# Peptides against a protein of PDB entry 1Y74, part 8

Target 1, 57 residues: chain A of PDB entry 1Y74
Amino acid sequence: LGLERDVSRAVELLERLQRSGELPPQKLQALQRVLQSRFCSAIREVYEQLYDTLDIT

## One batch from the design tools (peptide; made by RFdiffusion4, then SolubleMPNN)

Design b2_p23_1_s1 (from b2_p23_1, 12 letters changed)
Fold by OpenDDE base, seed 4:
Structure b2_p23_1_s1 (fold): chain B 57 residues (1-57), chain A 23 residues (1-23)
Amino acid sequence: as target 1 above (57 residues)
Amino acid sequence: SELEEQYRELERFREELERLLRA
């Protein structure tokens, strides 16, 4: 799946967008907090384990 | 908080899932 990689890349892009000032930074920062949360990490791992079990990519 | 407890419950579920899948 590469979800961990994709989430990490998404966070990097959000940080760049925040620095550019092209978009309201508060909502971007909130989304970044969600992606880096313990909740999101736990959900990601559940997904990855299910996909590994079912051999779904 | 209630949300924090939900986070912990999800972690416990994940850990239990891992144990079941490896059994």
Scores: peptide ipSAE 0.026, ipTM 0.497, DockQ to the pose 0.031
Fold by OpenDDE base, seed 5:
Structure b2_p23_1_s1 (fold): chain B 57 residues (1-57), chain A 23 residues (1-23)
Amino acid sequence: as target 1 above (57 residues)
Amino acid sequence: SELEEQYRELERFREELERLLRA
């Protein structure tokens, strides 16, 4: 799957963008909070479980 | 909060699914 990896990479990129100041940091930080939230983590885990059940990559 | 309750519900579902797959 690589969902956890993709989320981690997304967070990395968001942090870099925040430091660069190329974009307003407020929305980037909000998105980072969402990606690192318990809610997002729970959804990701459910998603991964479903893919294990359906045996699809 | 309502959102926290939704978080817990998803985790309960995850746990149930995990239990079924491991059984």
Scores: peptide ipSAE 0.028, ipTM 0.505, DockQ to the pose 0.031
Fold by OpenDDE base, seed 3:
Structure b2_p23_1_s1 (fold): chain B 57 residues (1-57), chain A 23 residues (1-23)
Amino acid sequence: as target 1 above (57 residues)
Amino acid sequence: SELEEQYRELERFREELERLLRA
């Protein structure tokens, strides 16, 4: 599914946005922390299980 | 069903994510 890669790319973009200062960095940093957390991994695991069950990939 | 349970789990995770983003 490449979700891990997509999450990594999202984190990279968030870091760039934080450095640009165009958006409030606090919420961007919070989102980054969530995306890099074990919690996000759990969400991804459930998501992947759903797709494995539905076999739509 | 297993599928329904997985959907509910995703909803719970979504709610938790929203709380973290508001903190």
Scores: peptide ipSAE 0.026, ipTM 0.492, DockQ to the pose 0.041
Fold by OpenDDE base, seed 1:
Structure b2_p23_1_s1 (fold): chain B 57 residues (1-57), chain A 23 residues (1-23)
Amino acid sequence: as target 1 above (57 residues)
Amino acid sequence: SELEEQYRELERFREELERLLRA
C-alpha cells in the first residue's frame, strides 16, 4: 500500500507549507503532529495488516 | 486523553481550512 510513504510525503508538504507562511503555521503543525503520532501509526499498521491478510491490491 | 487531544487539534485545523476555503 505504501501508506507510510504517503504519510511521510504529506508531512513533507506540511513542512513546506509551514515555511511558506501562507497558512497559520500552528494549525499545520498540529496536523503534522497528528500524522506523526503513535495513534496514526497504530491505525496505519492495522490497516496495512488487514489489507495484507485479505490480499487486496 | 492523548487521543482526545489529537482529535481536538485535527478539528481545529479542519475549522481553519474551512474558513479559508469559504473566504
Scores: peptide ipSAE 0.028, ipTM 0.495, DockQ to the pose 0.050

Design b2_p23_1_s2 (from b2_p23_1, 11 letters changed)
Fold by OpenDDE base, seed 5:
Structure b2_p23_1_s2 (fold): chain B 57 residues (1-57), chain A 23 residues (1-23)
Amino acid sequence: as target 1 above (57 residues)
Amino acid sequence: SELERQYEELEQFEEELRRLLEE
């Protein structure tokens, strides 16, 4: 799947963007928090379970 | 809630991104 890894990579990229100052750091941090939230984790888990159950590409 | 706050901030982030990408 790699969804968990992709989310982790996205968080890393957001951290880099925050340091670069190209975008509002506070807003990037907000997005980062959403990606690391329990809600996002739960949705990811549901997606992965459905992926395994339905065997979709 | 904290989740609602986060998504409100995310909405503001999206608006900021839209502004930056249109420049």
Scores: peptide ipSAE 0.031, ipTM 0.500, DockQ to the pose 0.051
Fold by OpenDDE base, seed 2:
Structure b2_p23_1_s2 (fold): chain B 57 residues (1-57), chain A 23 residues (1-23)
Amino acid sequence: as target 1 above (57 residues)
Amino acid sequence: SELERQYEELEQFEEELRRLLEE
């Protein structure tokens, strides 16, 4: 599945974008915080459980 | 938060379904 890896990569890319200043840093920082939140982790875990149970891909 | 709790409950439900399907 690799969802955890994808989230980690997304956070890394957001950090690069923040440093470049090409996009509004506050919005990027907000998204980064969401991706690192317990809320996002909980959603990911539920998704992975569904994936394991139903094999929806 | 309330939302986080709901997602945790859903996760637990799916785990129980998995157990049932394995039987």
Scores: peptide ipSAE 0.026, ipTM 0.454, DockQ to the pose 0.028
Fold by OpenDDE base, seed 3:
Structure b2_p23_1_s2 (fold): chain B 57 residues (1-57), chain A 23 residues (1-23)
Amino acid sequence: as target 1 above (57 residues)
Amino acid sequence: SELERQYEELEQFEEELRRLLEE
């Protein structure tokens, strides 16, 4: 499925956006922390397990 | 909780993004 990879890529893009200074760095960091949180990881794992079990095309 | 704080900050970020996109 590669959802973990997609989240990691999103975090990388946020880091680039932080370095550009176009948006408030602290707010981008907040979003980054949410995406890297245990909560987000747990939800991702549940989703991936259901996806693998149900084989949603 | 820390999670609630993070989502509050995310909500503030969302509002700021909305403002920037509307301006």
Scores: peptide ipSAE 0.029, ipTM 0.492, DockQ to the pose 0.051
Fold by OpenDDE base, seed 1:
Structure b2_p23_1_s2 (fold): chain B 57 residues (1-57), chain A 23 residues (1-23)
Amino acid sequence: as target 1 above (57 residues)
Amino acid sequence: SELERQYEELEQFEEELRRLLEE
């Protein structure tokens, strides 16, 4: 599935956007914090477990 | 409530993105 990798990639892109200065950095950091939160990680794990069980393609 | 804070911050970010996309 690779959700962990996708989330990591999203965080990298957010870091690049922050460095560009085109958007409010605090807003980007807020999103980054959410994506890296334990809550988001827990939801990801549940989703991945269900995905594996149901074999969603 | 850290989770509530994060959701509020995310909501503000989404509102900012919405504004940018509507321009």
Scores: peptide ipSAE 0.029, ipTM 0.496, DockQ to the pose 0.052

Design b2_p23_2_s4 (from b2_p23_2, 9 letters changed)
Fold by OpenDDE base, seed 1:
Structure b2_p23_2_s4 (fold): chain B 57 residues (1-57), chain A 23 residues (1-23)
Amino acid sequence: as target 1 above (57 residues)
Amino acid sequence: LLDALRRLLEELRRAFEELERLL
């Protein structure tokens, strides 16, 4: 279980890509906003709670 | 950078697909 870490790393990579100028920043910024949203955090929490309940490693 | 991001997004996709199977 590393969903929080993977989200945080994805955000970091999106920030670097936005600064590099390799890709148009608008869609990258939109994806970053989704990953940092309260909605995404709530879905992550549900996922983690289900794993805790089912004792899935 | 882009390949690392693609791999992470694929892992996130798999987590969402697993969540969908559990709900």
Scores: peptide ipSAE 0.209, ipTM 0.717, DockQ to the pose 0.051
Fold by OpenDDE base, seed 5:
Structure b2_p23_2_s4 (fold): chain B 57 residues (1-57), chain A 23 residues (1-23)
Amino acid sequence: as target 1 above (57 residues)
Amino acid sequence: LLDALRRLLEELRRAFEELERLL
């Protein structure tokens, strides 16, 4: 689903922003950690399972 | 870069809102 791609792209952009120094890195790094967490992965898996079960396009 | 990140966070928000409707 698009969600996995969007999470991966968001992480990539956060890494670039941290390296650019345009913004304070601490909050960007915290957001990146959340998006890469097992919690976020579990939520994504639930979302995908629901879509598979309900046959939502 | 910042605008692209903002758009992705908006899409993620929409996905979370959809998930909330399904649960």
Scores: peptide ipSAE 0.206, ipTM 0.716, DockQ to the pose 0.051
Fold by OpenDDE base, seed 2:
Structure b2_p23_2_s4 (fold): chain B 57 residues (1-57), chain A 23 residues (1-23)
Amino acid sequence: as target 1 above (57 residues)
Amino acid sequence: LLDALRRLLEELRRAFEELERLL
């Protein structure tokens, strides 16, 4: 679904920003860790299940 | 790069707000 793609793209952009040095890396790395966490994956799974159950397009 | 990240974070925020409404 769109959410999984957006999370994956956000992680990719965070990795690029960390390498560019345009921004302080610590907060970018912390955000990347959150987006790659089991917690974020579980929230995404709940979101997908709700869309499947409610037949939301 | 930064503007693209801001857009994605805004899209993620909207998805979380929708999830909160459905729960």
Scores: peptide ipSAE 0.209, ipTM 0.718, DockQ to the pose 0.051
Fold by OpenDDE base, seed 4:
Order: C-alpha cells, then structure tokens, then sequence
Structure b2_p23_2_s4 (fold): chain B 57 residues (1-57), chain A 23 residues (1-23)
C-alpha cells in the first residue's frame, strides 16, 4: 500500500543519510526507529483498515 | 537525498492528518 511504501522509502533514505555523514546521525537514527516501531506499524494498519472500510481512494 | 526525504515525511504527515480526521 502507498503508506507502507512511503515508510519503507523514508527508512531507506534515512539509512543513506546516516552513512553519508551530511547530518548528525543520532536524530536520523531516532526518526528511523520511530518509523520502524510497532507504534508506527499499528497506526499504519489502522489507516489501511479505515481506507478499506470507507472505500476511500 | 534530503529533498526526497522531506517529501516523504510530508506525505506521511498528510496521511497521519487524514487518519486523525477519520477517527
């Protein structure tokens, strides 16, 4: 789904930025941890279920 | 890289804002 893809791509970009050294890695790593958290996945699941239920495109 | 990340974070923010409106 679109949101899952966007989360996965955001994580990939955060990993690349951490390796580049262009920015302090700690805040990037913290954001990556949030995006990969059970909390974020649960919210995404609720979002997807609501869209399925409401037939929102 | 930074601009692409910014755009994705903006899309994620919009999705969360939409979710908040639906709940």
Amino acid sequence: as target 1 above (57 residues)
Amino acid sequence: LLDALRRLLEELRRAFEELERLL
Scores: peptide ipSAE 0.209, ipTM 0.717, DockQ to the pose 0.051

Design b2_p23_3_s4
Fold by OpenDDE base, seed 5:
Structure b2_p23_3_s4 (fold): chain B 57 residues (1-57), chain A 23 residues (1-23)
Amino acid sequence: as target 1 above (57 residues)
Amino acid sequence: LEELLRRLEEALREVEELERRLA
Protein backbone atom coordinates (compact mmCIF):
# COMPACT_ATOMS: atom_id res chain seq x y z
CA LEU B 1 0.00 0.00 0.00
CA GLY B 2 2.92 2.39 0.49
CA LEU B 3 1.17 4.35 3.27
CA GLU B 4 3.81 3.36 5.84
CA ARG B 5 6.55 4.51 3.45
CA ASP B 6 4.72 7.77 2.72
CA VAL B 7 4.27 8.47 6.46
CA SER B 8 7.96 7.70 7.05
CA ARG B 9 8.89 10.11 4.24
CA ALA B 10 6.59 12.79 5.69
CA VAL B 11 8.30 12.38 9.11
CA GLU B 12 11.73 12.69 7.45
CA LEU B 13 10.64 15.92 5.72
CA LEU B 14 9.24 17.28 9.00
CA GLU B 15 12.57 16.56 10.72
CA ARG B 16 14.40 18.48 7.97
CA LEU B 17 11.98 21.41 8.32
CA GLN B 18 12.51 21.42 12.10
CA ARG B 19 16.28 21.64 11.56
CA SER B 20 15.92 24.53 9.06
CA GLY B 21 14.18 26.72 11.67
CA GLU B 22 12.06 28.39 8.95
CA LEU B 23 8.82 27.20 10.57
CA PRO B 24 7.75 26.96 14.23
CA PRO B 25 9.47 23.73 15.36
CA GLN B 26 6.86 23.00 18.03
CA LYS B 27 4.01 22.70 15.48
CA LEU B 28 6.14 20.53 13.20
CA GLN B 29 7.10 18.33 16.15
CA ALA B 30 3.43 18.06 17.12
CA LEU B 31 2.53 16.94 13.59
CA GLN B 32 5.41 14.44 13.66
CA ARG B 33 4.09 13.03 16.95
CA VAL B 34 0.62 12.66 15.43
CA LEU B 35 2.00 10.83 12.37
CA GLN B 36 4.04 8.52 14.63
CA SER B 37 1.15 8.01 17.06
CA ARG B 38 -0.53 4.69 17.75
CA PHE B 39 -3.69 6.32 16.35
CA CYS B 40 -2.19 6.78 12.88
CA SER B 41 -0.74 3.27 13.06
CA ALA B 42 -4.15 1.84 14.02
CA ILE B 43 -5.90 3.79 11.22
CA ARG B 44 -3.28 2.52 8.76
CA GLU B 45 -3.78 -1.06 9.95
CA VAL B 46 -7.59 -0.79 9.59
CA TYR B 47 -7.19 0.82 6.16
CA GLU B 48 -4.79 -1.89 4.99
CA GLN B 49 -7.13 -4.66 6.09
CA LEU B 50 -10.16 -3.03 4.45
CA TYR B 51 -8.17 -2.35 1.28
CA ASP B 52 -6.91 -5.93 1.13
CA THR B 53 -10.47 -7.20 1.57
CA LEU B 54 -11.83 -4.91 -1.16
CA ASP B 55 -8.92 -5.59 -3.53
CA ILE B 56 -9.68 -9.32 -3.40
CA THR B 57 -13.35 -8.55 -4.10
CA LEU A 1 -11.78 -6.92 13.78
CA GLU A 2 -12.50 -6.65 17.53
CA GLU A 3 -8.76 -6.54 18.28
CA LEU A 4 -8.28 -3.76 15.68
CA LEU A 5 -11.17 -1.77 17.18
CA ARG A 6 -9.67 -2.18 20.67
CA ARG A 7 -6.29 -0.95 19.39
CA LEU A 8 -8.04 1.97 17.68
CA GLU A 9 -9.85 2.91 20.92
CA GLU A 10 -6.55 2.83 22.83
CA ALA A 11 -4.94 4.99 20.14
CA LEU A 12 -7.85 7.50 20.29
CA ARG A 13 -7.23 7.92 24.03
CA GLU A 14 -3.55 8.66 23.29
CA VAL A 15 -4.57 11.28 20.67
CA GLU A 16 -6.94 12.93 23.15
CA GLU A 17 -4.04 13.20 25.61
CA LEU A 18 -1.82 14.71 22.87
CA GLU A 19 -4.59 17.23 22.01
CA ARG A 20 -4.81 18.28 25.68
CA ARG A 21 -1.02 18.86 25.70
CA LEU A 22 -1.12 20.89 22.44
CA ALA A 23 -4.06 23.11 23.46
Scores: peptide ipSAE 0.072, ipTM 0.591, DockQ to the pose 0.057
Fold by OpenDDE base, seed 2:
Structure b2_p23_3_s4 (fold): chain B 57 residues (1-57), chain A 23 residues (1-23)
Amino acid sequence: as target 1 above (57 residues)
Amino acid sequence: LEELLRRLEEALREVEELERRLA
C-alpha cells in the first residue's frame, strides 16, 4: 500500500521546507505533527485492514 | 473492526487536543 510511503515522503518534504525557511515553519511543523500523529496511523491501519478485508483492486 | 474504531476514536480525541493547543 502506497499510503505509508506517501506520508513518509510528505514528512520528508515538510522537513526540507522547514529548513529552507521559505514558508512559516510553525505551520509546516504543525502539519508534520499531524501526519506523524496517532490519528494518521489509525486512519492508515483502518485503510489497510479495509483494503485487506474487501480485497479492493 | 470494533478495536480499530476504538483506536480511531482515541486518535481523534488526541488530534482535537492538539488542535486546541495549536489554536
Scores: peptide ipSAE 0.073, ipTM 0.593, DockQ to the pose 0.058
Fold by OpenDDE base, seed 4:
Structure b2_p23_3_s4 (fold): chain B 57 residues (1-57), chain A 23 residues (1-23)
Amino acid sequence: as target 1 above (57 residues)
Amino acid sequence: LEELLRRLEEALREVEELERRLA
């Protein structure tokens, strides 16, 4: 499972995009906040446990 | 699973509270 890694990579890319100024930073920052939220962490935790239990390959 | 669902419900309530405070 790489979901935590993929989320971390997405956040890193969003931070780079915010620093470049090529895109309005406010929406990028909002998306970053969502990805780092306790809600997304809880969803990820549920997903990872279900994946482990069901062995969905 | 039930504990994880409970944690998810708690996290949802926290997000809803944050949204209300930012609105």
Scores: peptide ipSAE 0.071, ipTM 0.587, DockQ to the pose 0.046
Fold by OpenDDE base, seed 3:
Structure b2_p23_3_s4 (fold): chain B 57 residues (1-57), chain A 23 residues (1-23)
Amino acid sequence: as target 1 above (57 residues)
Amino acid sequence: LEELLRRLEEALREVEELERRLA
């Protein structure tokens, strides 16, 4: 589903931004950790299963 | 669905514990 891909893409972009040095890395790293957290993974899993079940057009 | 909700509830409890440690 799109959400896992979108989260993975967001993490990739955050890693690139951290390496560029244009922005303070600490807040970007914190956001990356949140997106990769067990909590966000659980929310994503629930969302994906509901989406698959409801087949929202 | 029930198992997914259980996993979400467990993750929420972990977040609440982290928030208490950071406060």
Scores: peptide ipSAE 0.069, ipTM 0.576, DockQ to the pose 0.045

Design b2_p23_4_s1 (from b2_p23_4, 10 letters changed)
Fold by OpenDDE base, seed 4:
Structure b2_p23_4_s1 (fold): chain B 57 residues (1-57), chain A 23 residues (1-23)
Amino acid sequence: as target 1 above (57 residues)
Amino acid sequence: MEELRREVEEVERLAEELLELAK
């Protein structure tokens, strides 16, 4: 499963966007915090367990 | 995987709509 990798890549891109100054950093930082939260990690774990159980193609 | 791909695409669309509402 690549979901953890995809979330990590999304965080990396958000950090780059914050450093560029092209967008207001506050909302980007808030989104980054959500993606790095225990909540997001828990949702990812639930997804991975459901994926393994249901064998969705 | 095709069904899961379609579901992910719908979630991405919903995320985009939520981002627009949060502006």
Scores: peptide ipSAE 0.020, ipTM 0.440, DockQ to the pose 0.075; fails the geometry check
Fold by OpenDDE base, seed 3:
Structure b2_p23_4_s1 (fold): chain B 57 residues (1-57), chain A 23 residues (1-23)
Amino acid sequence: as target 1 above (57 residues)
Amino acid sequence: MEELRREVEEVERLAEELLELAK
């Protein structure tokens, strides 16, 4: 399962983009908050459980 | 902002329901 790892990498990249100052930080920060939200964690857990149940290769 | 919070809370409830069905 790579979804948790991919979300963690996305958050790391968003933090780097915020520090670069090349883009307005507000939208990047909002997206980071969404990715780290309880909602996204719940969706990830649902996906992982379905993946395990359905044995998706 | 309060409206967005309500929408997120609704989607969180749906996600929890899906989680229970996936167990």
Scores: peptide ipSAE 0.029, ipTM 0.473, DockQ to the pose 0.046
Fold by OpenDDE base, seed 5:
Structure b2_p23_4_s1 (fold): chain B 57 residues (1-57), chain A 23 residues (1-23)
Amino acid sequence: as target 1 above (57 residues)
Amino acid sequence: MEELRREVEEVERLAEELLELAK
């Protein structure tokens, strides 16, 4: 189930980008909050359930 | 359904803006 790991990695990269100051932090923070939202968690949960059921290669 | 659509649209908007800034 790589989606949780991929989301966690994306959040880590967003935090690094925020610290570098190369990009405006507000949009990076907004995207980070969305990725950590209950909405994204629910979508991930559905995806994981479907993946376990359908064995998507 | 409307809330889901709204959240997806927000994610898409933020992603597009970030991609434009990175180019």
Scores: peptide ipSAE 0.037, ipTM 0.516, DockQ to the pose 0.071
Fold by OpenDDE base, seed 2:
Structure b2_p23_4_s1 (fold): chain B 57 residues (1-57), chain A 23 residues (1-23)
Amino acid sequence: as target 1 above (57 residues)
Amino acid sequence: MEELRREVEEVERLAEELLELAK
């Protein structure tokens, strides 16, 4: 499963976008906070558990 | 369920707004 890796990469990209100043940083920072939240971690854990249980290839 | 739905809807709204700004 690459979901944890993909979320981590998304956070890195959001940090770079915030530093570039090309986009308003407030919404980027809000999205970053959501991706790093306990909520997002819990959803990822449930997804991974379901993936294993349902044997989705 | 309602709390989860509200949080998902907020994430969707933020994602849509970011996609619009990136165009």
Scores: peptide ipSAE 0.037, ipTM 0.513, DockQ to the pose 0.049

Design b2_p23_6_s1
Fold by OpenDDE base, seed 4:
Structure b2_p23_6_s1 (fold): chain B 57 residues (1-57), chain A 23 residues (1-23)
Amino acid sequence: as target 1 above (57 residues)
Amino acid sequence: SEIERKLKEIEEALELARELERA
C-alpha cells in the first residue's frame, strides 16, 4: 500500500515548506501534526487492515 | 479482532485529542 511511506513523504514536504517561509507556517505545521498524530496512524492501520481483508482495489 | 483493536485505538486517540484541546 505504501501509505506509511506516503505520509512520511508528506511530512517531509511540509517541513520543507515551513522552512522556506513562502507560506504561513501555522496551517502547515498543524497539518504536519495531524499527519503525525496517533489518530492518523490508527486510521492508516485500520485502512490497511480493511484493504488486506476485503481485497479492495 | 485486529480491526476491532484498531478501532479502539482510534477511539482512544480521539479521546486524548479532545482532552488536549480542552486543556
Scores: peptide ipSAE 0.027, ipTM 0.470, DockQ to the pose 0.047
Fold by OpenDDE base, seed 5:
Structure b2_p23_6_s1 (fold): chain B 57 residues (1-57), chain A 23 residues (1-23)
Amino acid sequence: as target 1 above (57 residues)
Amino acid sequence: SEIERKLKEIEEALELARELERA
């Protein structure tokens, strides 16, 4: 499952966007904080466990 | 709560995303 990879990629892109300054950095940073939070990690873990158990397509 | 705060942050980020989609 590539959810962890996708989150990592999203964070990377958000950091690039923040450095470019073409978009409001505060909201981008807020989203980054959410993606890097323990809350997001917990949700991801639950999803991955359910995916493995239920064989979600 | 921490969850409520994070949900608010997500809402704000989604608002930005919608603005970008319109542009």
Scores: peptide ipSAE 0.026, ipTM 0.474, DockQ to the pose 0.256
Fold by OpenDDE base, seed 3:
Structure b2_p23_6_s1 (fold): chain B 57 residues (1-57), chain A 23 residues (1-23)
Amino acid sequence: as target 1 above (57 residues)
Amino acid sequence: SEIERKLKEIEEALELARELERA
């Protein structure tokens, strides 16, 4: 699935957006923190396990 | 603006994430 890499890329893009100043940084930072949280990691792990087990397309 | 609309969507997604974390 490559979800781990996709999440890492998303975080990188959010950091760039924060530096650009085109958008209010607080909300972007909040989203970044969610993506880097243990909660998000746990959800990703569960999703990957279910994807493998149920063979969801 | 389109950007403001996208920010609103992100805010809603964050709210959902917090709700899931509490459950």
Scores: peptide ipSAE 0.025, ipTM 0.465, DockQ to the pose 0.053
Fold by OpenDDE base, seed 2:
Structure b2_p23_6_s1 (fold): chain B 57 residues (1-57), chain A 23 residues (1-23)
Amino acid sequence: as target 1 above (57 residues)
Amino acid sequence: SEIERKLKEIEEALELARELERA
C-alpha cells in the first residue's frame, strides 16, 4: 500500500505546477491544502487500516 | 481544452471534500 507515498508525490507535483506558472495557481494551492489537511490524513489512515484489517487485495 | 476540463474536475472534487469535512 503506497497511498501515503502517492499523496506526497501529488503534493510535490502541485508545488512544481504552481511555480511553473502554466496553470492558475489558486485551485492547485487549494487542492494542495486539502491533501495536506488533517482531514485528508485521517481519511487516509482509516482507509489504510481497513485495507489491512479486511485484507482487501 | 483538456486543462480546463481537468481544472473543473478539481473544483468539483474540492467542493465534495469541503462538504465531507464539514459533516
Scores: peptide ipSAE 0.025, ipTM 0.465, DockQ to the pose 0.052

Design b2_p23_6_s3
Fold by OpenDDE base, seed 2:
Structure b2_p23_6_s3 (fold): chain B 57 residues (1-57), chain A 23 residues (1-23)
Amino acid sequence: as target 1 above (57 residues)
Amino acid sequence: SEVEEALKKIQEALEEARRLERE
């Protein structure tokens, strides 16, 4: 799946957007924090485990 | 079985997710 990699890339892109100043930095920072949160990691873990168990390829 | 162990791990992860959502 590589969800961890994709989330990491998303965070990187959000950092670039914050530096550009094109969007409200506080909201971008909030989204970044959500993506890096323990809650998000737990949800990702559930998804990956379900994917492996059900073999939904 | 491997499936039962996977389901157990999923259950544990769901419980952690619920806890973290409430924080």
Scores: peptide ipSAE 0.061, ipTM 0.634, DockQ to the pose 0.039
Fold by OpenDDE base, seed 3:
Structure b2_p23_6_s3 (fold): chain B 57 residues (1-57), chain A 23 residues (1-23)
Amino acid sequence: as target 1 above (57 residues)
Amino acid sequence: SEVEEALKKIQEALEEARRLERE
């Protein structure tokens, strides 16, 4: 599965949005920090292990 | 078995996730 890749892409898009100045940079940065947090990484790990075990479609 | 090991890993990951959520 590509959850890690999707999160990485989301972070990249948030960086682009911050540079555009079209949205509040602080809120985008906060979301970026959440996506890069240890908690988010742990949840991703759980999801990936469940996916491998249950073959979720 | 493979299933038992997978369940063990999931349990350990869930415990870590709960710990991090409370920080």
Scores: peptide ipSAE 0.051, ipTM 0.625, DockQ to the pose 0.036
Fold by OpenDDE base, seed 4:
Structure b2_p23_6_s3 (fold): chain B 57 residues (1-57), chain A 23 residues (1-23)
Amino acid sequence: as target 1 above (57 residues)
Amino acid sequence: SEVEEALKKIQEALEEARRLERE
């Protein structure tokens, strides 16, 4: 499992999209902020904990 | 047990997530 890496990659891609100017930067920036929020981090942690629990053999 | 400890950690993380959602 690598959600942390995937979220980091998503943030990177959003930064690139913002710099391209092809899309409204406000919404992209808002999404980036959500992905970097403490709330999103907590949700990721919950998911990873659940995954670890189900993976226990 | 290992499973019980994992479930406890999940519970604590869920409580934190709910708190942060309300902020």
Scores: peptide ipSAE 0.062, ipTM 0.636, DockQ to the pose 0.039
Fold by OpenDDE base, seed 1:
Structure b2_p23_6_s3 (fold): chain B 57 residues (1-57), chain A 23 residues (1-23)
Amino acid sequence: as target 1 above (57 residues)
Amino acid sequence: SEVEEALKKIQEALEEARRLERE
């Protein structure tokens, strides 16, 4: 699936955006925290398990 | 079966997700 890799890449891009100052750093940091949260990881795990079980591809 | 084991893992992950959602 590559979901973990994509989330990691998203977090990396958010860090770069924060340093650029083009967008409100606090809002970007909040989004970063959501993506790195245990809740988000748990939801990703559920999705991956369902994907594997249902064999969508 | 393999399917039953997968369903069990899904159930466990859902329970953890619900726990974390409440926090």
Scores: peptide ipSAE 0.057, ipTM 0.637, DockQ to the pose 0.037

Design b2_p23_6_s4
Fold by OpenDDE base, seed 2:
Structure b2_p23_6_s4 (fold): chain B 57 residues (1-57), chain A 23 residues (1-23)
Amino acid sequence: as target 1 above (57 residues)
Amino acid sequence: SAIEEAIREIQRALEEARRLERA
């Protein structure tokens, strides 16, 4: 699984977008906070456990 | 079993997710 890696990459890209000033920084920051939230982490944990249990290819 | 353990862990994670979603 690369979900943790992909989320980390997404956060990195959002930080770059914030620095560019092309988009409202508050919206980007809000999305970044969602991706880094304990809620999102818990959902990721569920996904990873299901993946391991079902051995999804 | 490994499956039973995984189910228990999923249940715990779901409970935490629900609490955080409502907060």
Scores: peptide ipSAE 0.065, ipTM 0.655, DockQ to the pose 0.039
Fold by OpenDDE base, seed 4:
Structure b2_p23_6_s4 (fold): chain B 57 residues (1-57), chain A 23 residues (1-23)
Amino acid sequence: as target 1 above (57 residues)
Amino acid sequence: SAIEEAIREIQRALEEARRLERA
C-alpha cells in the first residue's frame, strides 16, 4: 500500500520547501502538522482498511 | 471473519477521526 510512506515523503518535501524560502513557511508548516496529526492518521487507517478489504489494484 | 474485523477497525477509526475533527 505505502500510504504511510507517501505521507512521510510529503512531509520531507514540505520541510525542503520551507528551507528554500520560496513559499510562505507558516502555510507549509501548518500543512506538515496536519499530515502528522492523529486526525490524519485515523483517516489513513480508514483508507488502508478499505483498500485491504476491497483488494484494489 | 476478516471482513467483519475490517469493518470494526474502520468504525473505530471513523469514531476517532470525528472526535478529533470536532476538537
Scores: peptide ipSAE 0.066, ipTM 0.653, DockQ to the pose 0.040
Fold by OpenDDE base, seed 1:
Structure b2_p23_6_s4 (fold): chain B 57 residues (1-57), chain A 23 residues (1-23)
Amino acid sequence: as target 1 above (57 residues)
Amino acid sequence: SAIEEAIREIQRALEEARRLERA
């Protein structure tokens, strides 16, 4: 699955946006922290396990 | 079986998610 990669890419883009100063850095940082949270990781794990079990192509 | 193992792994992940959601 590409979900982990997509989340990592999203975090990278948020870091770039923070450095550019185009958007409020604190809000972007908060979103970044959410995406990197253990909660989101656990949800991703559930999703990946279900995907593997159902063998969806 | 592989299905039983997958179910156990999902259960463990769900328990962790619930713990973190309540924190």
Scores: peptide ipSAE 0.064, ipTM 0.649, DockQ to the pose 0.038
Fold by OpenDDE base, seed 3:
Structure b2_p23_6_s4 (fold): chain B 57 residues (1-57), chain A 23 residues (1-23)
Amino acid sequence: as target 1 above (57 residues)
Amino acid sequence: SAIEEAIREIQRALEEARRLERA
C-alpha cells in the first residue's frame, strides 16, 4: 500500500515549502511533526492492515 | 487460519492506536 509513501511524500513537500518561505514555516513544521507522530504511524499501520485484509480499492 | 491471524493483528494495532490517541 502507498500510504506510507504518500505520507513520506507529503513530509518532503512540506520541507520544500518551508525552505521557499512562501508560507509560515512554523505552521508547516507543526503539520510535519503531526504526520511523523507515533500516533499517525499507528493509524497508518491499522489502515494498511485493513487494506490488505479487505482489499479496499 | 490466515484470516484469523490478520484479525488478531488488526485488533492489536487498533488497541495500540487507541492507547496512543489517549496519551
Scores: peptide ipSAE 0.060, ipTM 0.636, DockQ to the pose 0.036

